# Peptides against a protein of PDB entry 6DSZ, part 324

Target 1, 361 residues: chain A of PDB entry 6DSZ
Amino acid sequence: NYVVTAQKPTAVNGCVTGHFTSAEDLNLLIAKNTRLEIYVVTAEGLRPVKEVGMYGKIAVMELFRPKGESKDLLFILTAKYNACILEYKQSGESIDIITRAHGNVQDRIGRPSETGIIGIIDPECRMIGLRLYDGLFKVIPLDRDNKELKAFNIRLEELHVIDVKFLYGCQAPTICFVYQDPQGRHVKTYEVSLREKEFNKGPWKQENVEAEASMVIAVPEPFGGAIIIGQESITYHNGDKYLAIAPPIIKQSTIVCHNRVDPNGSRYLLGDMEGRLFMLLLEKEEQMDGTVTLKDLRVELLGETSIAECLTYLDNGVVFVGSRLGDSQLVKLNVDSNEQGSYVVAMETFTNLGPIVDMCV

## One batch from the design tools (peptide; made by RFdiffusion4, then SolubleMPNN)

Design b2_p28_5_s4 (from b2_p28_5, 10 letters changed)
Fold by OpenDDE base, seed 3:
Structure b2_p28_5_s4 (fold): chain B 361 residues (1-361), chain A 28 residues (1-28)
Amino acid sequence: as target 1 above (361 residues)
Amino acid sequence: SEKEEITKKFLNGEISLEEALKKLKELE
């Protein structure tokens, strides 16, 4: 009789960094199945602040800051389609996690997408977008006074969406997505009309991208546009500029996660299925008119970590590696390589007893 | 890691849950 003691889930399925507890605090938020862990990032390491139980497996966890908010709010969507917006409140020693808004966004009719739930937030906080079902894009308008998250669907002609993001610097909320059809994988953009509850033609498209294109990264201004990550290639497109690289080093294993390092989108961390950690660098070119354009893309191998389910850059070259299959880690990125040629040093390791043990509970 | 390998094998159906749990316990 193996009494599997009901251990709390330890496998990480999501992580985000931002300013959730205050405007000044840097927080790491970690999703472990139904559990949300909130930390403050300090010079001494991670300080636990609060643990929150959710009414279901966390499927989406995103920080966002509406205009006029002093700190970030947290959007959570569960695998049971319960959506909420959470706010951290502290009064002296009393800590409370307040639900500002909630709703169930499940549809009665729809095929759940095989690639799972995708949740995205417009950088200008106009809406939340959800890809839950094939051929549907769900929109939750963000209104400050609305305690009920009301959603509507827009029909997508593209039935097999691989990944989707909101673009930066768009007058109207604009999505960029990779989709598959019988001819291959493609990238398309749509403007989202809240008023008309429909898609308008987006600024650009790219047909016939790499067959294994799997991820979209929205790039902030001044570059704008998106990065498309495949098995063999990384491409950038913003409507005017197209650039592709095919570094041989990324062919060895599939890139499965990414995280933006710099607020301006000049650097991204990439993690693959072998636990290799890369830096993607966007090299800028300043034009005579003061405009900044993308000159080149470069990928550098930093080192090896646990296999990342999610990555998040904290501060001062410290990265949290959230792992589902292995132990999660805090790692330091160094400027100089060690004797083995690695720029990565493990600072702390967090024992993961899952996902196998987590399945037995 | 050996743990990741055990986990991958289990998730891929290469080993049973019982075998996976046994192997993980041997790493403790």
Scores: peptide ipSAE 0.122, ipTM 0.708, DockQ to the pose 0.015; fails the geometry check
Fold by OpenDDE base, seed 4:
Structure b2_p28_5_s4 (fold): chain B 361 residues (1-361), chain A 28 residues (1-28)
Amino acid sequence: as target 1 above (361 residues)
Amino acid sequence: SEKEEITKKFLNGEISLEEALKKLKELE
């Protein structure tokens, strides 16, 4: 009788960085199945603050800051479609995680999407979007006083959405998504009307993107638009400008995760299925009128890490590599390469027993 | 099963976690 001592989950299935404990604290939040771990990022490393048990496997975990909030709130969606908005509250030595709002967003009828649960938040905090089922986009309006997360569905004509994000700098909440149809993969945008509970035509679309286009990155202002990542190519589109690169180095393994390094969207970390860590750089061109345009895209190989399920840039070149398949890591990005040409140095490694447990059950 | 063999190899330290998971994914 192997008493599988209920070891705490160690496989990371999500991570996010922001200001959750206070406006001043930099936090790393890590999702490990049903467990949420909250850390403060310090010069000495990660300081644990709180662990929280969730009522299900965490499927979505996103920080957001509504207008008038002093710190970030946390949206969590579980694999059982329980949604909540959490707030960190400290009163002296007492630490509480308060549920500001909750709800179940499960539909009685729907085919769960093969690409899993996608949850996104409008950068202006007008709504949460959920792709849970094929042919449906669920909207949770964000209202400060609403303790009950009420959702409605908008029908998507595009039945096979691969990835979706909210765009930045849009007057109305606008989604950008990659979808597949019999003709291939395409990118489309929709405006989301909260009032009419429908989609309006978005600012742009791009038909016939790369066949293996798998990820959308919403780019902040001043660039705006989106990056589309495929197997062989990385493309940028903002309605006015299109730019594509096909660096041979990314063809070797599928990029599976990304994280924005700079608040202005100048740099992104990319992780692939071989544990390679890349930097995607957006080169700026300042126009005479003061507008900033994208000049070029560049990808640089930084080094090798554990296979990332998620990446978060912390501070001072420190990156958390959340791994489901391997050990999670804190890594340092250096300006200069080592003798092997790597810019990555492992600072700390966190043993992952998750795959062992998942295989024994 | 082929999956069990991969798991056994991993648990025995014959293959890395990464290699085991790669092989398991190839069986899916």
Scores: peptide ipSAE 0.027, ipTM 0.497, DockQ to the pose 0.014
Fold by OpenDDE base, seed 5:
Structure b2_p28_5_s4 (fold): chain B 361 residues (1-361), chain A 28 residues (1-28)
Amino acid sequence: as target 1 above (361 residues)
Amino acid sequence: SEKEEITKKFLNGEISLEEALKKLKELE
């Protein structure tokens, strides 16, 4: 009887960077099945601060900062539809993770979406949006005084949503999503009315995007709008400006994750199913009136890493590569390439024993 | 990596759990 000592899960299924422990600390948060790991990013590497057991597999993990908060709060949704908002609190040596709000957001009726759970937060922290079921968009209003996360559903006419994000710089909370119908894949926007609990017409739409368009990236100001990533193309749209590129290098493998590098949305990391790491660059053009517009998009191959489930830029060219299939890595982006043309150097590797071992327990 | 390839094959149903565990153990 080999007592397989229940090894802690090591496969990474989510990661985020922000200021969770304090306003000054840079944190890396890692989701490993039911486990949340909290690190402080230091010049010496990752310092572990706290590990938290969740009552279910983490499906969504997002940092957000409501107006008047000094540090980020953490939204978590589990695969069993338990939602919570967490706060880090330290008092001397005592570290507590406080649940500010919680709720179960499961519906009694609905078809779980084939593309899984999507959770997004409005950049102005007005609401959380959830795509859990086909033809439904769930809204959780964010209220500081509410300890109970209450949700309502808005019906989506678009039954097959591929990905969805909240846009930046919108007067009302506005979603942008890729959906599929019998005619192909399309991009649409909706304003979300909290008062009327309905969708209003969004600022723009784009019909007949690439057939394999799979991801939406919301771009912050000054650019605004969204990036749509496909198998063969990357497109930008903000209602006034449209731009598309089809770099041959991305056609070789499907891009599966992304992360914003610059707060202004000038650069994004992209990871594909072969472990290739790319930089997506947004080139700006300054207009005579002082407005900034998108001039061009470029993609650069940085190098190879473990196959990323998630990516997060830390600081100083350091990137955490969260892997589900392979070992997670801390990598350095260099200005100059090595002899093989790679800009990526592995700094640290974190052994992954899952997900196969995690299925045996 | 070989680990990633074994894991992909298992998740795709190309190899059994037993075979995947055996192959992963051989990499250790």
Scores: peptide ipSAE 0.128, ipTM 0.718, DockQ to the pose 0.015
Fold by OpenDDE base, seed 2:
Structure b2_p28_5_s4 (fold): chain B 361 residues (1-361), chain A 28 residues (1-28)
Amino acid sequence: as target 1 above (361 residues)
Amino acid sequence: SEKEEITKKFLNGEISLEEALKKLKELE
């Protein structure tokens, strides 16, 4: 009887960084199917703190800090629509992951979206938004005293949403999304009324964007607005300014993930299906009135990594490359290129035996 | 800038997305 020791999953399907264990600690949280791994980022590397088994495959994992919390809370949604908000608590050597709130957000009626589950959090922590089903946007209001996560649906006229984010700097929670109709792909915004449980007209829209527009990045202040990533183009829109670039280098492979480097939204990491790592740069122009506007967009090839499922900038030019198809990596971004023109150096590699092996367990 | 002119033409419906992308590529 070969006891096949159930090997722990190794394929990464999500990663986030923030201050989960304490206000001072920088954490890396890694989702590997049903497993959550929690690390502290140190000068010596990743220090493991705790591993947590979840009651299903992690589909959404986001850190957020409600007003009055000293550290980040973790929102998790599973592929079976179990939602929870988790808190890290340490008392001496005892480490507990506390469930602050939980609920099941599955609907009895609805077509699951072919593009999968999307979960987003309002930057001001007013609500969580979920795109689970075609033609529905689910809202979970964030309330401090709510131990049971209650959700409601708002009907979307746009049946085929590709990606959605909450925008920054909006008086009301505002979503920006790429959708497809028979005429092509478009970008639209909606304000979300928690009181009326409906959409109001958003600040802007852009019809007929790139046919392969696939990702929305919400840009923080002072720029505001959103970046739309396609196969051939990267565009910026904030209601007042529209700017597009079409660098030939991004056409070679589909960009599949992104991560913000600078808190002000000046730089983003981009990963493609060939394992190429890019830096997207937002060039600022300071106006005489003190307003900051986008002058230009630029893309730079940094180097090659494992094919990223997710990217997380940590600190000091260190990036975690979470891979589903290849080995995950810690990489260093250098200021100067090597002889091959690469700015990327692998620091550590984490063997991935999945995803096939991970499905057999 | 030439980029801004291309962008304005696209936003005004004077050129298609395909034409705009082609022109942007020619500036690189």
Scores: peptide ipSAE 0.000, ipTM 0.286, DockQ to the pose 0.023

Design b2_p28_6_s1 (from b2_p28_6, 12 letters changed)
Fold by OpenDDE base, seed 3:
Structure b2_p28_6_s1 (fold): chain B 361 residues (1-361), chain A 28 residues (1-28)
Amino acid sequence: as target 1 above (361 residues)
Amino acid sequence: SAEEEARKRLEEALRELYEENGWKIDKP
């Protein structure tokens, strides 16, 4: 009996940063197929706290903090449509990951979307939204006392959603999404009515965006709105203001992931298919009335990393580069460039041993 | 040059990252 020691998964398919273990701790959570790894970010580096086996491949992993919670909760959705909300509890040396709520959100009918599972959380924690199937948007209302995740579907007229996010600063939960139709790709918004279980007209739309528009970034207040990332362009829209840039440097390789650096959404990290790391900068303009508006967008090349599947800014210029195709990295962003003009220095590399073939013996 | 200005803006933005953030990951 060769006990094939099943190699632990090393390919990263998701990462998130927040305050999961405590209100004070900064955590890095890493999804590696069916494994969730929880780290505390320390001055000495990443301290492992817990590894959790999930029932199925992690497809969505998002931290969120409902009103009245002292620390973040973790939403996980698996590729088999098992949803859970997890809470970290520690009592002395005893660590427990508690399931606050769970449910299966699979539909009996529907075409699974070709772009995969998208899971998003309303910034005000009113609901979770799921794009699982073409032409459907699933809503999980967030209720504190609900141990059973109940969901309902709202029909989308737009059958081919590319990406979707909840917007910030909206009176009602509002989604912004890129979709494709026979005329091209477009951006649209909908308000989500929990009461009526329907979409209402959103605050804005943008028809005929870039043909390869692939990502939506919801921008926090004071800017609000969304950034749309394409192959050749980056656009901002908030209903009142539109701004587009087409920096030549992003045409060389497709942007594939992003992460917000600042809570106010003034800076983002972007990663492309060549492992280039960029900073997206939102330049502020203060109006005489004290309102802040977006003046300009800028993209600057920081350097090269492993090809990121996911990025997360930790702190003090440290970024975790989660890679599926290569080694994951902790990298440092430096103020001064090196001799090669790079602002990125690898601090730690985590070897990717490739796909674990689950030999179910 | 426009490139020098871009570089300066990046360096300013990177400097701000260090000033705002409290966690020092010093790996030797």
Scores: peptide ipSAE 0.312, ipTM 0.781, DockQ to the pose 0.457; fails the geometry check
Fold by OpenDDE base, seed 4:
Structure b2_p28_6_s1 (fold): chain B 361 residues (1-361), chain A 28 residues (1-28)
Amino acid sequence: as target 1 above (361 residues)
Amino acid sequence: SAEEEARKRLEEALRELYEENGWKIDKP
């Protein structure tokens, strides 16, 4: 009996930071295929708290804090379309991960999207949005007392959505998405009506963005709006202001992941396919009326890491670099560059033993 | 630098595209 001790998955396919174990704890959550690892971020590094086996490959992992919750809840969607909302509960030394809600969100009819599963949460925690199939946007209303995740579909006229996010500061839940049609790639917004279960016209749209526009970043208040990342350009739009930059350095390799550093959205980390780590900077302008607007965008090369599948800023300049193709890392961002001009120092490296080939036996 | 000029030109081109495509703020 060869007990193939199934090696624990080491390739990281998602990471998120928040306050999951308590309101005071800073957590790092790491998705490794079917495995969820929960850490507390400490001055000494990452302290492991719990490992959770999921009933399928984790496709979406997002923290959110509904009104009246003291700590973050975790939304997980698996590649088999099992959705759950998880809560961390500790009673003395006993640690339990409680399923607050669950459901299967698979549709019998629909073409799975070629760009994969996208899951997003409204910043005001009104709903979860899912792009699972072409031409459909699935909505899960968030209700505190609902143990059953009910979902409904809204038809999207745009069949080829590249990326989608909920915007901040919107009276109604509003999505911003990049889509492709025969004329190119475009950005559009829709308001989501929970009552009518339909899309309403969003606050803005931008036709004919960069042909390789691939990611949407929703920007928090006070800036609001969204950043669109392409191969050659980074653009900002909020309905009133448009700004585009085309730093030559980003053309060298495709940006593949991002993470917000500041709660106000003034800084973002960007990772490319070569393992280069960038800082995207939003420069503010304070208007005479006290409003804050975006003055400029800048991209600065910080240094090199493992090729990031996901990035998350922790605290005190520490970043977790989740890698699928290479070793994951904890890195420190320094204020001053080293002799090579790098602002990045590796603190810890987590060996990736490679993809677990699901041998369907 | 040539890179800064290239960036400026692309920013200008993107701005022009923005102005020409006339962001119809469809006022409700």
Scores: peptide ipSAE 0.023, ipTM 0.461, DockQ to the pose 0.023; fails the geometry check
Fold by OpenDDE base, seed 2:
Structure b2_p28_6_s1 (fold): chain B 361 residues (1-361), chain A 28 residues (1-28)
Amino acid sequence: as target 1 above (361 residues)
Amino acid sequence: SAEEEARKRLEEALRELYEENGWKIDKP
């Protein structure tokens, strides 16, 4: 009886940071297929706290803090459309991951989207949005007392959504999305009415964006709006201001992931398919009326890492590089470049043993 | 040069990261 000890998955398919274990702890949560790893970020590095087995591949993993919660809750959606909201509870040495709410959000009808599952949370925690199927946007209202996740669908006229986010600073929950039609790729916004279970016209749209526009970043206040990342260009739009850059350096490889560094959305990390790590910078301009506007966008090369599936800025220039194709890394951003012009130094490397080949014995 | 100015701006942005972030991960 060869007990093939099932090798633990090592390929990372998602990571998030926040305050999950406590209000004070900075956590790194790593999704490795069906496994969730929870770390506390310390001065000494990543301290493992708990590993959790999920009943399916983690497709969405997002931290959020509803009003009145002292710490973040975790939303997970699996590839089999099992949704849950998890809470970390510690009582002395006993650590429990509690399911606050759960549900299956699978539809009987619908074409699964080719770009995969997208899950987003409204910054004000009014709802969760899910793009699971073409032409449908699923809404899960967030209510504190609901143990059962109820969802409803809103029809999207736009069948081919590439990416979607909730915007910041909106009176009603507002989505911004890149979609493709026969004329190309476009950006549109919708307000989401929980009451009427419909879309209302959003604050702005941008037709005919770059043909390879692939990612939406919602920008916090005071800037607001969104960044749209393409193959050749990065654009900003907030309804009043439009700005586009086309730095030649991003044309060399496709940007595949991003992470916000600053709470105010002034800096982002970008990772490409060659393992290049960039800083996206939003330059502020203070107007005479005290309004803050975007002056410029800049992209600067930091260095090289493993090919990131996900990036998470932790603190003090430390970045977790979650890799599916290579080794995950903990890297340090330095103020000064090395002799090669790199600002990136690997602190720790986590060996990726590759896909667990299910040896059906 | 434009490259030197870009580099200076990056270094300034990186310095701001260390000033704003309260966690001194001092390397041991």
Scores: peptide ipSAE 0.336, ipTM 0.776, DockQ to the pose 0.513; fails the geometry check
Fold by OpenDDE base, seed 5:
Structure b2_p28_6_s1 (fold): chain B 361 residues (1-361), chain A 28 residues (1-28)
Amino acid sequence: as target 1 above (361 residues)
Amino acid sequence: SAEEEARKRLEEALRELYEENGWKIDKP
């Protein structure tokens, strides 16, 4: 009996940071194909807590905290459309990952979107949104008593959604998305009515954004709105304020991932296809009435890392660089640049042994 | 210079990261 110990996947395809194990613990969760690795971030580094095998490739992994929960719950969607909400439960030394809810969200009809699966959670935890198929937006209402994830579809007129997020600070759940039509790429917003199971007109739209606009970042309050990242430009819009920058440095390579550093959305990490790490800075302006508005956007080069599939800021200038193509890294952001002008120092490197070709024998 | 001001703002932003953080990762 050759127990071929299947080599564990090492390529990272997702990462998220939050408070999953407890309210006080900071966790790093790493998706490696069908495996979820859970770490506690400590002063001594990453402490492994548990590995969880999933029944499919993890396509979406998001932490969220419903009202009345003391710690984050984990939403996972697999590439086979199995959805679950997971809770970490510790009883003494016994660690369990509890399935709070589950369901299959696959539709019998619909064209799978070419840009893949997008899963998003409303910041107020009212719903999960899924873009799985062209012309459909799937909604999973979040209810504490739901053991079975029930979903419904809302028809999208916009067939070619590039990216979508829920906005912050909205009375109703509001999505912001980049879509493509024959006229170009555009940004639109919709309010999501749970009651009527339809879209209502959102607060704003922006027609004719950059042709290669690829990512939406929802910006928390006090700024609100969204950042749209293209190949040549970065734009901000919140309905009242519009600002665009075109820093030459981002033209060299496509930005492929982002992560919010500050809870208030004043700073973001950006990673490009060359492994360059940037800081996106939102400069605030305080108005006489006490309102905070965006004054300026800036992009600064921090340094070079492995090519990030995902980024997550941990704490104390430490960033996890999840890489699919190269070695994942734990890196430190320094206040002062080195002689080469880099603010990035690699702390730890996690060897990527490449894609495990599941040879179905 | 505009570059020096940009660098100063980046360095200030990086300093703020250390002030807001309750725990120090000193080692990998």
Scores: peptide ipSAE 0.313, ipTM 0.775, DockQ to the pose 0.416

